# Ledger of designs, part 153: peptides against a protein of PDB entry 6NYY

Target 1, 212 residues: chain A of PDB entry 6NYY
Amino acid sequence: KHFEQAIERVIGGLEKKTQVLQPEEKKTVAYHEAGHAVAGWYLEHADPLLKVSIIPRGKGLGYAQYLPKEQYLYTKEQLLDRMCMTLGGRVSEEIFFGRITTGAQDDLRKVTQSAYAQIVQFGMNEKVGQISFDLPRQGDMVLEKPYSEATARLIDDEVRILINDAYKRTVALLTEKKADVEKVALLLLEKEVLDKNDMVELLGPRPFAEKS
Target 2, 212 residues: chain A of PDB entry 6NYY as posed
Amino acid sequence: KHFEQAIERVIGGLEKKTQVLQPEEKKTVAYHQAGHAVAGWYLEHADPLLKVSIIPRGKGLGYAQYLPKEQYLYTKEQLLDRMCMTLGGRVSEEIFFGRITTGAQDDLRKVTQSAYAQIVQFGMNEKVGQISFDLPRQGDMVLEKPYSEATARLIDDEVRILINDAYKRTVALLTEKKADVEKVALLLLEKEVLDKNDMVELLGPRPFAEKS

## One batch from the design tools (peptide; made by RFdiffusion4, then SolubleMPNN)

Design b2_p25_3_s4 (from b2_p25_3, 16 letters changed)
Fold by OpenDDE base, seed 5:
Structure b2_p25_3_s4 (fold): chain B 212 residues (1-212), chain A 25 residues (1-25)
Amino acid sequence: as target 1 above (212 residues)
Amino acid sequence: MSRYTVDESKREEFERLREKYLDPP
């Protein structure tokens, strides 16, 4: 209990009990977090869901907590599933509301960063080739790119393709599982917090064995 | 951990990223 609360404070920030979400905002957050939760549930290489909440913490209006896999090496397929899970919130908003909100900005940034890393750091793109460049850190003055402008354009194009492929995969998945996303969202609106056991009761056991 | 964070101060950055990298279906 105390250790979990400490982890929740470090990762999620302090719950702002004073921040009352408007009913429409609360609904948007519930469907957004349900999208992440359901995508993570049905993607083999996604991290297992531990907790999902629509209680505001810090700057966040909701969150999903996952058990990270203890691995240092990732395949392209594993990274794709992680990208799809990260897009799950935005895709859920689009499916149910026909719009996206600024709440998906951090998710889009994470997906973009992952796509760039796959192409320019991990050499996982056939057109760009097996190259590895250091990406500038936030705040570093990018003096010189280690590649030509033609290569830069190719990288940008391949990043867009990879993100769009992950997006389409997520749309297909959450459209197939639309009823499950709605069940999770509605239960979130009622309980505000769900754990793994609530998800098992609602959706059945996760179809993938937890790799130890 | 995934977060739903509303930051209107970054709306322009969000739209730029969306237009550049994420085409709607």
Scores: peptide ipSAE 0.014, ipTM 0.416, DockQ to the pose 0.897
Fold by OpenDDE base, seed 1:
Structure b2_p25_3_s4 (fold): chain B 212 residues (1-212), chain A 25 residues (1-25)
Amino acid sequence: as target 1 above (212 residues)
Amino acid sequence: MSRYTVDESKREEFERLREKYLDPP
C-alpha cells in the first residue's frame, strides 16, 4: 500500500500534461505495453508486473510498472530476460502492425546500454573475454579508449549479436504468445489500466513462483 | 518501468540505432 502509493505519487506527479492520444496512437500504445507485459509474464527472470497503463503520464504515452528486485548482482540469463522484456513493446508493434514506431527508442537505448555493460563492464562475453572497461559517462570526452580499435570493433559486433539474440528471443516468445498479447492489448484499450490480478484473470497465474 | 514515448524529433537516432543493433547484418 504505502510503496504503491509512493510509486503512484512519483508517477502521478508527472501527470500534468494529459496528452490526448489519438485512437490509433492509443492502439499502438496498448499493443506496445501489452508486449512488455506479456514478455515480462513469461520470462522467468523478468521483474514481476505490478501495473500496466496506457494513460499518458508525463512524457510517457504508456507504461508498465514492475516490482524492482532488490538485486544488485545479475546473471547473464537475468540480463537477457530483462533485455527481452524491454524489447517486448517494439516486437509487439512489429508483430501486430508490421511497423516500428519511435516509441521504442528509449527501449532500444536501454537495451543497447545493457548490452555494452554486459560485454565491456561485466566481462560476460566469451569472445571479448573477462575484461572490464569503464564506459565513458555521458559528456566525458573519450580521449583515449582503454582498448585497441580492433577490440572496439569486436565489442560493437558482439553488442549487435547480443541485442539481435535478445530480439529474436522476444520475437519467438511474443509470436508464440500472440493471442495473449492481443488479449492484454484489448483489455488495456477497455480499462486503460491493468494490475497483476487482471493479468492473472486473463493469462492465468504467472508460470514462475514470485520470490516474496 | 518501461515507458512508451513518441518523439519524431529522435526518429533519425532511432533508425540509426535500429540499423546498427537490431537489424541483422
Scores: peptide ipSAE 0.007, ipTM 0.364, DockQ to the pose 0.749
Fold by OpenDDE base, seed 2:
Structure b2_p25_3_s4 (fold): chain B 212 residues (1-212), chain A 25 residues (1-25)
Amino acid sequence: as target 1 above (212 residues)
Amino acid sequence: MSRYTVDESKREEFERLREKYLDPP
């Protein structure tokens, strides 16, 4: 309970019970969060879902809460699945509505940051090589990049490829699991909040054993 | 190999969205 509340506060902020979503907005959020939830459910290296909510909190209109692994080291595969999970909301909106809302912008930003980090900080790209540079923080005046413009272009290209691959993977997954996304979304519209047990009842047991 | 068939039709849309929402750093 206390841990969940702490995580909820970190992820979503304080619940804004006073923020009423319009039905169409609520629907969009439900499918968005369902996309995250279902992607996380069927991705091996995604963190296990604890809670999904369409109740507005802080700046978010909904959220999916996962049990973070106290993991300091991530494989490329793990990072990819996390990227896919993060794209799940956006992809769900695309699949169901044929459009993406501004609500998914933060997810795309996170994915982009992850992709750059993988390529530039973690050296996880063979074309770019084993490069580790500190990425400028948002707002840092990057006066000089520690790499050439040619390398910068290569990085950008490889980032695009990585994000595109993650997106395609997510599209494939959520298209396959489209019915599950819809089930979750519809149940979210009804209950507003789902927990892991609700997901198990709806989708069956998660295919991957929770590494406790 | 991704266990999932890639829908290439979504690529263009993804790129468009990426360009729209991801300002290059």
Scores: peptide ipSAE 0.000, ipTM 0.302, DockQ to the pose 0.072
Fold by OpenDDE base, seed 3:
Structure b2_p25_3_s4 (fold): chain B 212 residues (1-212), chain A 25 residues (1-25)
Amino acid sequence: as target 1 above (212 residues)
Amino acid sequence: MSRYTVDESKREEFERLREKYLDPP
């Protein structure tokens, strides 16, 4: 208990118990976080879910905490599953509400950054080839790109393809698991916080062996 | 860690990224 609370405080920040979400906002957050949680549950290379919460923390209205794998090397397949998990909130909102909120913005940015990194830093795209360029950091003067305009266009196209593939994969998964997303969302609305045991009770055991 | 954040200041960036990369099929 005390150790978990300490980790939660360090990782999640201080819970703003004072920020009362409107019922519709709370519902949106619940389905968003349920989308992340369910995507992470059924994706082999996703990090194991520890906790999902709709209690606001800082500027966040909800969060999912994962047990990070002590992994320094990622395969293309592992990065794809991580992208899909990151898209889970947005996809859930689309499936249940037919609209996307500003809550998915940081997730979309993270997915975009991951896609560019895979193509231009890790050389994981056959069309672009085995290239490794440092992406300009946000705020760096984009000096001369180390590649041609034709290569720049190709990179942009392949980034779009990769993100769209991750999106389609996430849509397929969460559509198949739509009832599970709803179960998690509804229970979140009641309990505000779910742990791994709550998820096992709702969904059954995670279909992948957790590397302890 | 996934975080749900409502930041209206970033809405334009979100819509730009959505239009560019995540148009529903």
Scores: peptide ipSAE 0.005, ipTM 0.357, DockQ to the pose 0.849

Design b2_p25_4_s1 (from b2_p25_4, 13 letters changed)
Fold by OpenDDE base, seed 5:
Structure b2_p25_4_s1 (fold): chain B 212 residues (1-212), chain A 25 residues (1-25)
Amino acid sequence: as target 1 above (212 residues)
Amino acid sequence: MERQVSEEELELLKIYSSTIAPPPK
Protein backbone atom coordinates (compact mmCIF):
# COMPACT_ATOMS: atom_id res chain seq x y z
CA LYS B 1 0.00 0.00 0.00
CA HIS B 2 2.73 2.48 0.89
CA PHE B 3 4.76 1.58 -2.17
CA GLU B 4 1.79 2.04 -4.51
CA GLN B 5 1.03 5.42 -2.95
CA ALA B 6 4.63 6.50 -3.35
CA ILE B 7 4.53 5.57 -7.02
CA GLU B 8 1.27 7.46 -7.48
CA ARG B 9 2.78 10.53 -5.83
CA VAL B 10 5.84 10.40 -8.04
CA ILE B 11 3.63 9.95 -11.08
CA GLY B 12 1.08 12.51 -9.81
CA GLY B 13 3.73 15.16 -9.44
CA LEU B 14 4.21 14.98 -13.18
CA GLU B 15 0.53 15.81 -13.84
CA LYS B 16 0.97 19.55 -13.24
CA LYS B 17 2.63 20.24 -16.61
CA THR B 18 -0.15 18.66 -18.66
CA GLN B 19 -0.27 19.75 -22.27
CA VAL B 20 -3.87 20.12 -23.37
CA LEU B 21 -4.42 17.59 -26.14
CA GLN B 22 -6.92 18.15 -28.88
CA PRO B 23 -9.94 15.81 -28.67
CA GLU B 24 -8.77 13.79 -31.68
CA GLU B 25 -5.30 13.31 -30.19
CA LYS B 26 -6.87 12.34 -26.86
CA LYS B 27 -8.94 9.71 -28.67
CA THR B 28 -5.79 8.34 -30.35
CA VAL B 29 -4.03 8.11 -26.98
CA ALA B 30 -7.04 6.36 -25.42
CA TYR B 31 -7.13 3.64 -28.08
CA HIS B 32 -3.33 3.34 -28.00
CA GLU B 33 -3.27 2.77 -24.24
CA ALA B 34 -6.31 0.48 -24.46
CA GLY B 35 -4.33 -1.66 -26.92
CA HIS B 36 -1.49 -2.06 -24.41
CA ALA B 37 -3.91 -2.78 -21.57
CA VAL B 38 -5.95 -5.42 -23.42
CA ALA B 39 -2.88 -7.11 -24.92
CA GLY B 40 -1.39 -7.35 -21.44
CA TRP B 41 -4.68 -8.67 -20.05
CA TYR B 42 -4.91 -11.61 -22.46
CA LEU B 43 -1.23 -12.54 -22.75
CA GLU B 44 -0.25 -15.20 -20.22
CA HIS B 45 3.31 -14.01 -19.65
CA ALA B 46 2.61 -10.27 -19.64
CA ASP B 47 2.83 -8.45 -16.32
CA PRO B 48 -0.54 -7.73 -14.72
CA LEU B 49 -1.96 -4.26 -15.31
CA LEU B 50 -2.15 -1.96 -12.29
CA LYS B 51 -3.17 1.32 -13.87
CA VAL B 52 -3.77 2.85 -17.29
CA SER B 53 -3.96 6.60 -17.84
CA ILE B 54 -4.44 9.05 -20.68
CA ILE B 55 -3.42 12.05 -18.59
CA PRO B 56 -0.23 13.49 -20.08
CA ARG B 57 2.78 13.38 -17.77
CA GLY B 58 6.15 14.78 -18.72
CA LYS B 59 6.94 13.56 -22.22
CA GLY B 60 4.29 10.84 -22.08
CA LEU B 61 0.78 11.43 -23.39
CA GLY B 62 -0.50 8.25 -21.75
CA TYR B 63 0.86 5.24 -19.92
CA ALA B 64 0.10 1.78 -18.63
CA GLN B 65 1.57 0.71 -15.30
CA TYR B 66 2.19 -2.96 -14.64
CA LEU B 67 3.18 -4.91 -11.54
CA PRO B 68 6.61 -6.32 -12.19
CA LYS B 69 7.12 -9.94 -11.25
CA GLU B 70 10.32 -10.68 -9.44
CA GLN B 71 11.76 -12.87 -12.17
CA TYR B 72 15.40 -13.62 -12.91
CA LEU B 73 14.95 -16.05 -15.82
CA TYR B 74 12.90 -15.28 -18.90
CA THR B 75 11.76 -17.78 -21.52
CA LYS B 76 11.50 -17.06 -25.21
CA GLU B 77 7.71 -17.27 -24.86
CA GLN B 78 7.68 -14.73 -22.05
CA LEU B 79 9.79 -12.29 -24.05
CA LEU B 80 7.47 -12.72 -27.04
CA ASP B 81 4.39 -11.91 -24.94
CA ARG B 82 6.13 -8.80 -23.60
CA MET B 83 6.92 -7.73 -27.16
CA CYS B 84 3.27 -8.24 -28.13
CA MET B 85 2.08 -6.18 -25.16
CA THR B 86 4.53 -3.43 -26.12
CA LEU B 87 3.21 -3.47 -29.71
CA GLY B 88 -0.41 -3.28 -28.49
CA GLY B 89 -0.62 0.50 -28.84
CA ARG B 90 0.60 0.59 -32.45
CA VAL B 91 -1.63 -2.33 -33.41
CA SER B 92 -4.67 -0.70 -31.81
CA GLU B 93 -4.08 2.48 -33.80
CA GLU B 94 -3.87 0.46 -37.01
CA ILE B 95 -7.04 -1.54 -36.27
CA PHE B 96 -9.23 1.40 -35.23
CA PHE B 97 -7.89 4.33 -37.27
CA GLY B 98 -6.19 2.72 -40.27
CA ARG B 99 -3.21 4.98 -39.58
CA ILE B 100 -0.13 4.97 -37.37
CA THR B 101 1.33 7.83 -35.34
CA THR B 102 4.66 8.77 -33.78
CA GLY B 103 3.22 7.77 -30.40
CA ALA B 104 4.72 4.27 -30.65
CA GLN B 105 8.34 5.49 -30.96
CA ASP B 106 9.35 4.39 -27.46
CA ASP B 107 7.47 1.10 -27.83
CA LEU B 108 9.27 0.31 -31.07
CA ARG B 109 12.60 1.15 -29.47
CA LYS B 110 11.91 -1.30 -26.66
CA VAL B 111 10.74 -4.01 -29.06
CA THR B 112 13.83 -3.50 -31.23
CA GLN B 113 16.14 -3.73 -28.23
CA SER B 114 14.40 -6.88 -26.99
CA ALA B 115 14.58 -8.56 -30.40
CA TYR B 116 18.30 -7.87 -30.78
CA ALA B 117 18.96 -9.07 -27.23
CA GLN B 118 17.10 -12.33 -27.86
CA ILE B 119 19.11 -13.05 -30.99
CA VAL B 120 22.61 -11.83 -30.13
CA GLN B 121 22.71 -12.05 -26.31
CA PHE B 122 20.40 -14.90 -25.33
CA GLY B 123 21.01 -17.25 -28.28
CA MET B 124 17.27 -17.70 -28.83
CA ASN B 125 17.40 -17.81 -32.65
CA GLU B 126 18.08 -21.12 -34.40
CA LYS B 127 19.61 -19.58 -37.54
CA VAL B 128 22.02 -17.30 -35.72
CA GLY B 129 22.72 -20.03 -33.17
CA GLN B 130 23.92 -20.34 -29.60
CA ILE B 131 25.92 -17.12 -29.47
CA SER B 132 26.14 -14.26 -26.99
CA PHE B 133 27.66 -10.86 -27.77
CA ASP B 134 27.56 -7.68 -25.76
CA LEU B 135 25.38 -5.05 -27.37
CA PRO B 136 27.04 -1.67 -27.65
CA ARG B 137 25.78 0.65 -24.95
CA GLN B 138 24.59 4.08 -25.97
CA GLY B 139 27.76 6.21 -26.17
CA ASP B 140 30.25 3.38 -26.47
CA MET B 141 32.36 3.61 -29.60
CA VAL B 142 31.57 0.39 -31.38
CA LEU B 143 35.10 -0.33 -32.57
CA GLU B 144 34.75 -3.78 -34.19
CA LYS B 145 31.81 -6.15 -34.38
CA PRO B 146 32.83 -9.60 -33.15
CA TYR B 147 31.09 -11.16 -36.19
CA SER B 148 31.23 -10.95 -39.98
CA GLU B 149 29.13 -8.71 -42.19
CA ALA B 150 27.27 -11.80 -43.35
CA THR B 151 26.37 -12.57 -39.73
CA ALA B 152 25.33 -8.93 -39.23
CA ARG B 153 22.94 -9.22 -42.17
CA LEU B 154 21.56 -12.48 -40.83
CA ILE B 155 21.00 -10.88 -37.41
CA ASP B 156 19.20 -7.92 -38.97
CA ASP B 157 16.98 -10.22 -41.02
CA GLU B 158 16.11 -12.42 -38.06
CA VAL B 159 15.36 -9.36 -35.88
CA ARG B 160 12.84 -8.19 -38.48
CA ILE B 161 11.29 -11.66 -38.66
CA LEU B 162 10.94 -11.81 -34.87
CA ILE B 163 9.37 -8.34 -34.64
CA ASN B 164 7.02 -9.11 -37.54
CA ASP B 165 5.95 -12.36 -35.88
CA ALA B 166 5.24 -10.49 -32.65
CA TYR B 167 3.33 -7.85 -34.61
CA LYS B 168 1.19 -10.47 -36.40
CA ARG B 169 0.47 -12.21 -33.10
CA THR B 170 -0.62 -8.88 -31.59
CA VAL B 171 -2.82 -8.10 -34.60
CA ALA B 172 -4.52 -11.48 -34.26
CA LEU B 173 -5.06 -11.01 -30.53
CA LEU B 174 -6.41 -7.46 -30.64
CA THR B 175 -8.59 -8.27 -33.65
CA GLU B 176 -10.14 -11.10 -31.65
CA LYS B 177 -10.50 -8.77 -28.64
CA LYS B 178 -11.44 -5.67 -30.67
CA ALA B 179 -14.65 -5.10 -28.71
CA ASP B 180 -12.70 -5.20 -25.44
CA VAL B 181 -10.17 -2.64 -26.73
CA GLU B 182 -13.04 -0.33 -27.66
CA LYS B 183 -14.68 -0.76 -24.23
CA VAL B 184 -11.43 0.15 -22.48
CA ALA B 185 -10.77 3.10 -24.79
CA LEU B 186 -14.26 4.53 -24.31
CA LEU B 187 -14.05 4.16 -20.54
CA LEU B 188 -10.61 5.84 -20.59
CA LEU B 189 -12.09 8.79 -22.46
CA GLU B 190 -14.71 9.05 -19.73
CA LYS B 191 -12.58 8.47 -16.60
CA GLU B 192 -9.06 9.25 -17.94
CA VAL B 193 -7.62 6.74 -15.41
CA LEU B 194 -8.50 3.07 -14.94
CA ASP B 195 -7.23 0.64 -12.33
CA LYS B 196 -7.19 -3.16 -12.15
CA ASN B 197 -10.67 -3.24 -10.61
CA ASP B 198 -12.11 -1.20 -13.46
CA MET B 199 -10.57 -3.67 -15.90
CA VAL B 200 -12.06 -6.64 -14.02
CA GLU B 201 -15.50 -5.01 -14.06
CA LEU B 202 -15.20 -4.26 -17.76
CA LEU B 203 -13.50 -7.40 -19.12
CA GLY B 204 -13.98 -9.94 -16.35
CA PRO B 205 -11.20 -11.52 -14.34
CA ARG B 206 -7.87 -11.92 -16.07
CA PRO B 207 -7.83 -15.46 -17.51
CA PHE B 208 -4.38 -16.20 -16.07
CA ALA B 209 -3.90 -16.87 -12.38
CA GLU B 210 -1.60 -14.28 -10.86
CA LYS B 211 1.16 -16.30 -9.29
CA SER B 212 1.42 -14.48 -5.94
CA MET A 1 11.30 20.99 -6.34
CA GLU A 2 9.10 18.50 -8.17
CA ARG A 3 11.59 15.73 -8.96
CA GLN A 4 11.25 14.80 -12.59
CA VAL A 5 11.05 11.03 -12.56
CA SER A 6 14.06 9.92 -14.56
CA GLU A 7 13.57 7.52 -17.48
CA GLU A 8 15.51 5.06 -15.36
CA GLU A 9 13.03 5.42 -12.51
CA LEU A 10 10.16 4.94 -14.95
CA GLU A 11 11.81 1.74 -16.17
CA LEU A 12 12.26 0.57 -12.61
CA LEU A 13 8.59 1.23 -11.97
CA LYS A 14 7.78 -0.59 -15.24
CA ILE A 15 5.66 2.31 -16.32
CA TYR A 16 5.31 1.86 -20.02
CA SER A 17 5.07 5.39 -21.32
CA SER A 18 3.64 4.29 -24.64
CA THR A 19 2.82 7.62 -26.24
CA ILE A 20 5.69 10.10 -26.26
CA ALA A 21 5.17 13.57 -27.65
CA PRO A 22 7.76 14.46 -30.26
CA PRO A 23 10.18 17.17 -29.15
CA PRO A 24 8.91 20.62 -30.05
CA LYS A 25 10.32 21.69 -33.28
Scores: peptide ipSAE 0.080, ipTM 0.635, DockQ to the pose 0.161
Fold by OpenDDE base, seed 2:
Structure b2_p25_4_s1 (fold): chain B 212 residues (1-212), chain A 25 residues (1-25)
Amino acid sequence: as target 1 above (212 residues)
Amino acid sequence: MERQVSEEELELLKIYSSTIAPPPK
């Protein structure tokens, strides 16, 4: 417990105990985080969930903590499942509330970055092809894109397709597991923090053997 | 002695900060 708290303090900052979310906002956060948690639970290549919390920390209103595998190489399938997991919060909001919030901004940023990286850095898109370009770092002068405007448009289109496919996959998954998302969300609203054991109690063992 | 979580241990834990408060107006 102390170790986890220390990690949370370092990464998430101090618990903003002072940020009292409105009940509806807290509910939104709970379902958002539940979406992440459940998506990660049922996606084979998602990282195992360690903890999910709706206690605000730093700039975050809630978070899901995962134990990544020490991997340096990622497959396209792994990246897709990670994208789906990352979209789980937004998808959950859509499924349960029929509305989306700004809460998924960071998630969408991550998904966007991942999608672009897959297409323009890792060569994982068949239409764009086996190319690798350096993505402009924040603050780097937008160097002339080493590719044509047509290629740029193609990249943008394929990024959208990839994200949309991930989104649809996540919608399908969380729709199927809607009851599980609700169980997790409701328990989050009660306990504010859930660990892996809580998830096992709620959902059963994760269907994918944690390859230790 | 509060064991300082090593940077390595921190890297092993990916925290997905999923819900972000909107920027203050």
Scores: peptide ipSAE 0.113, ipTM 0.641, DockQ to the pose 0.190
Fold by OpenDDE base, seed 4:
Structure b2_p25_4_s1 (fold): chain B 212 residues (1-212), chain A 25 residues (1-25)
Amino acid sequence: as target 1 above (212 residues)
Amino acid sequence: MERQVSEEELELLKIYSSTIAPPPK
């Protein structure tokens, strides 16, 4: 209870009441956030959804809040499901509007970073192999790559493949669950904020046991 | 003094701000 209240205070403090979204933009945000919420709901290794909101907060027009798991080790499957969840907003926009917006910029950044980390840092790609190189952090001087140009091209190709695979998986999932995405989006447009209980009411219980 | 939650705290709370407005021109 205290942790949830602290999170609400943190989120509440970031409420920018001054950003008036146009109705069409608000609709886009609702479907975008619904995509994240539904993807997270039906992906086994995704983090459980706590709250989804289309009220602008800080720099965001909407957000989905998830319960972080106390986890130190991540599997390839877990990272894939997280990528899919992160792509849920973009995929929802594509499915429902046939167009994409700039709203997914942060999501795409996260997905890109995760894909590179999996391939270059965690050795999770069979073609690239069991290698681990430090990725330049934001602000670090790009030192010479410890691998050949051919390897660099291979890495770039495999990153695209991984992201595309995650994208396709997300498209398949949200297409299957299209009606659920719409239910969540429509309810978001009415209530602006949904919690886990609202999601259970709309979609039924999450099909995966929450790790307590 | 409303404690501005640091971006770091927001990241720790896994708040996925999924829709970012482009910086105002």
Scores: peptide ipSAE 0.122, ipTM 0.640, DockQ to the pose 0.165
Fold by OpenDDE base, seed 1:
Structure b2_p25_4_s1 (fold): chain B 212 residues (1-212), chain A 25 residues (1-25)
Amino acid sequence: as target 1 above (212 residues)
Amino acid sequence: MERQVSEEELELLKIYSSTIAPPPK
């Protein structure tokens, strides 16, 4: 209740300003980006958050920026947490608004690509097995698949399972941390840009050691 | 006071996620 009132005050304040986005859209973006930020904050294998912004740039409405580790090898667990972080925006929208928007299209693309790569390139799925196929690149004519249609169906099914598992994990996390998501979203609506220090002030220190 | 992020910062820093506006119809 108190947070809802705070949201209304902040949104009302934004209405007095020249905004590129409508207040409701700005709110959606704020919660979307807050979802990313909070998910990344509480996922062990997510990269450290540097900044989160709801200032539109080009066609981008909001951004979560991270400091990646210098690594060339990724574990299944790391990839999962990255997927969860990437799904954080969509999940936040669902949790707070009971609806989803088109704003997550790039996130979903990334998640989809990651899931397929894990299954068909990295051999990280038990059912599909220790296989590695080249994924069709954008612009490549879909050449004959080196596997059967049955295998293709299996791959598709396992991709969906993996994404859904990541989604559910993210839902569980952001539901648990719902108040934190709201805090971040509200502060975003106020400041439009948050850095790591803002997050620390708001949420406390990230519970995981940051790796270089 | 609202904080600002430059376009340069957006280019220099890895963006893992973004809210994207729908393509124009």
Scores: peptide ipSAE 0.095, ipTM 0.655, DockQ to the pose 0.167

Design b2_p25_4_s2 (from b2_p25_4, 11 letters changed)
Fold by OpenDDE base, seed 3:
Structure b2_p25_4_s2 (fold): chain B 212 residues (1-212), chain A 25 residues (1-25)
Amino acid sequence: as target 1 above (212 residues)
Amino acid sequence: MSRLLSEEERELLDIKSSTIAPPPE
């Protein structure tokens, strides 16, 4: 108990009990986090869900916490499922509200970074090929790109394709599991915090064997 | 040679999903 609370403090920061969301915003957050939780539940290569919360912490209005695997090598398929899980919040907002909010900004940043890394660092795109370049770090002088403007355009196009493919996959998944997203969102609005056991009670056991 | 992901690369892959409030104006 004390160890879990210590980890929660390190990861989530202090609960901002003073940040009162409007009921409609709280609803949006609940469905957003439910989207992440359900996507992670039904994606094979997603990390196991530990906790999902709609209690504001630090800069976050809600969060889903996963147990990271002690994994150092990732496949293209694993990275795709992680992208889909990350898009789960945005997709849930679209499915349930027909509108998108700024709440997915960090998710979109992470997805964008992952897509670029897959294409230009890991050589995972067939059109761009077996290349590996360092992504410009924030604050590094954008030295001359080691590739042509034509290659830059190709990279940008393939990044968009990859993100759109992940988005479509997530839309298909969460549309299929729409009732499950609703159940999770409603329970979040009631309890504000759900753990893995709550998810098992609500959705049944995760369909993928936890690699112990 | 199998390269281990750097800590920075691992952090990029560490998906803590958080709905972030827009920065205050």
Scores: peptide ipSAE 0.086, ipTM 0.651, DockQ to the pose 0.503; fails the geometry check
Fold by OpenDDE base, seed 1:
Structure b2_p25_4_s2 (fold): chain B 212 residues (1-212), chain A 25 residues (1-25)
Amino acid sequence: as target 1 above (212 residues)
Amino acid sequence: MSRLLSEEERELLDIKSSTIAPPPE
């Protein structure tokens, strides 16, 4: 409770009331955030949705807030569902508008980082194997890759495969739940902010037992 | 006093980023 309030205060303090989105842009944001929300709702290993908003805050045009699990160990399946949830915005835009926007840049960055981490840090890829390399940090001298160019290519290929698999999974999910995405998006356009209760009212109870 | 959000809090507030928090080192 206190932590949520602190987050809300911090998030609320970042409300740039000054960014008036054009109606079309606001619609795009609504469907984008609805994609995240619905993906998170129907993915078992996604974090529970707390709030979804299309009110611009700081650098964001909208957001979906989740309750992070106090979890230190993640399975491959959990990471995949998190990737799918993160792709939910982009996928929603594609499904509803047949076009993609720059709004997913941060999502794609996160998905990319997660995919690389899974393959080169966590050893979660069978082809690459049980390896763990430090990812070059931005600004670190391009340390000579501790692996061959062939291995680098393999890593890059497997990263793309993993991201594409997550993307396809998200497309399948949000296509199946297309009506739910639309319901959420339309209600977002009306209320600008939805909470978990609004989502339950719209979609029914989340099909996965929330680990309380 | 505007408590400077820790990087962790910023990552948590980056609501989209909290989802792909790399496992803590």
Scores: peptide ipSAE 0.035, ipTM 0.510, DockQ to the pose 0.065; fails the geometry check
Fold by OpenDDE base, seed 5:
Parts: sequence; C-alpha cells; structure tokens
Structure b2_p25_4_s2 (fold): chain B 212 residues (1-212), chain A 25 residues (1-25)
Amino acid sequence: as target 1 above (212 residues)
Amino acid sequence: MSRLLSEEERELLDIKSSTIAPPPE
C-alpha cells in the first residue's frame, strides 16, 4: 500500500480533488486510458499493467501504470510495441469518438522521441543505415547537425513512416479488441481505478506469460 | 560489447501514459 502510493505520487503527483471534469471529458479520459490499458494487455513486448486510473493527478487527467521490465537491451520489435501502447489513447479516441483531443500531447512527444532515437541513435532503420548521432537535449542550442540536409530530410521521412506504421498497427489491434476497450472504459467510469486483477476478471488472463 | 542504455535513453523509453490537461489559457 505505502509503496504503491509513493510510486503513484512520482507518476501523477498529488490527487487534485478540485478538478471536476465535465461528464463528456471524463468519458474521453476513460476511453483514452482504456486504449492504453488494452493495447498494453495484447502487445507481447508491452510492460505488464499494474493500475489504470481516471482520477486527475497533477497535470494528468488519467494514467496507466506499468511494471517496467528489468531489461537493458531493447529490440526493434519491443520498441514498436511500446510505441503502439503509447499511441493506444489517441487511437481509442479516434475509434470511439471520431475526433482527437489534446490529451495525447505527451504520448505523441514520447512516440516522436522514440522514433528519432531508433533511427539516429540505435541504427534501426535500413535506409538511414547503421549510424549513431547524439540527439540535441531540450534547451541545447543545436549549432550544427552532424549530417547533411539530405540526410535530415531522409530521417524526417523515415520517422514519419515508423510512427505511421505504429499507428496503423495500434488501429488494427484496438479495432479487433474494440469490445474489450469499451468494457474497460465503462468499468473505469464506474470504479475510477482498476488494477491488474480487475483486468484479469474483465478480459481474462493476459495472453503473454510474464517473464519471471 | 553490448552497451547499456544511458539514463537519457531510458527516459526516452519511459512509457508512463498520462492524459494531460492543456495549460489554462
């Protein structure tokens, strides 16, 4: 109990009881978080879900908490599944509401950063090749790029391709699992917080064995 | 020799999902 609360504070900050979301906004958050939760449930290389909440904390309106895997090496396939899980909220909004909100801003930032890192730091793109450059840190004056403008354009194009591929994969997954996303969203609207046991009761056991 | 990801590279991989409220105008 105390350890879980400490982790929740680090992830979301203090519960802001004062932010009463409008019912339609609360519904949007529930389906957004359900999208993350269900994507993580059915992606082999996603981290196991611990908790999903639609209680506003700090700047967050909702969150999904995962148990990070103790791994130091990531495959391209693992990074793709992580991107898909991160896109799960945006994709859920599109599938259920036919509209997108600003709620996915942080998710899109993370996906963008991951895509650039895969291409220019990890050498995981065949067209760009086995190169590794340092990405500028937030706030660093990028004085000179270590590559040509032609290479910069190629990188930008391949980043968009990678993100679009992850997006399409997530759309396919959450469309297949649309009924499961709705079940999770409706239960979130009722309980506001779900744990792993609630997810097992609702969806059945996660189809991937937890590597102990 | 397999290189471990730096702390910065690990932060890029942090998939803590949060729906963020837009800043108050």
Scores: peptide ipSAE 0.064, ipTM 0.632, DockQ to the pose 0.486
Fold by OpenDDE base, seed 4:
Structure b2_p25_4_s2 (fold): chain B 212 residues (1-212), chain A 25 residues (1-25)
Amino acid sequence: as target 1 above (212 residues)
Amino acid sequence: MSRLLSEEERELLDIKSSTIAPPPE
């Protein structure tokens, strides 16, 4: 208990007890976080959910905490499931509200970074090929791209394709599990914080055996 | 003693802060 609170404090920042979300904003956050939680629950290669919260911390209005696997090597399929889990919030907002918010900005950034890394660092795209180059860091002078403008366009196109595929997969999943997303969101609005046990009670055991 | 999570432990804990408030204007 004390250790978990310390981790939450260090990573999530101090609970901004002072940020009173409007009821509609709190509802949006609850469904957003429920989307992440449910996507993570039903994706084989997603990390196990430890906690989901709609209590604002630092810059976050809500968060999902996962137990990272001690995994150093990721397959393309594993990276896709992680992308889908990351898109779960945005997709949930679309399914339930028919609108999107700025709340998914960090998620979209992470998905974008992952997609580019897969294509230009890990060589996971057949059209681009077995190439690996460093992505410019934010603020680094865009040194001369070691590739042609045609290759740049190809990379951009393949990134969009990959993200769209992940998005479609997430839409399909959360549409199928729409009732589960709603259950989680409603329980979040009631309890503000859910743990793994709450998720098991609500959704049943996770369908993927935890590799011990 | 609440061990401050090492930077490595922080990197390992992929806390997805999913919903971010826009920066204050």
Scores: peptide ipSAE 0.100, ipTM 0.623, DockQ to the pose 0.185

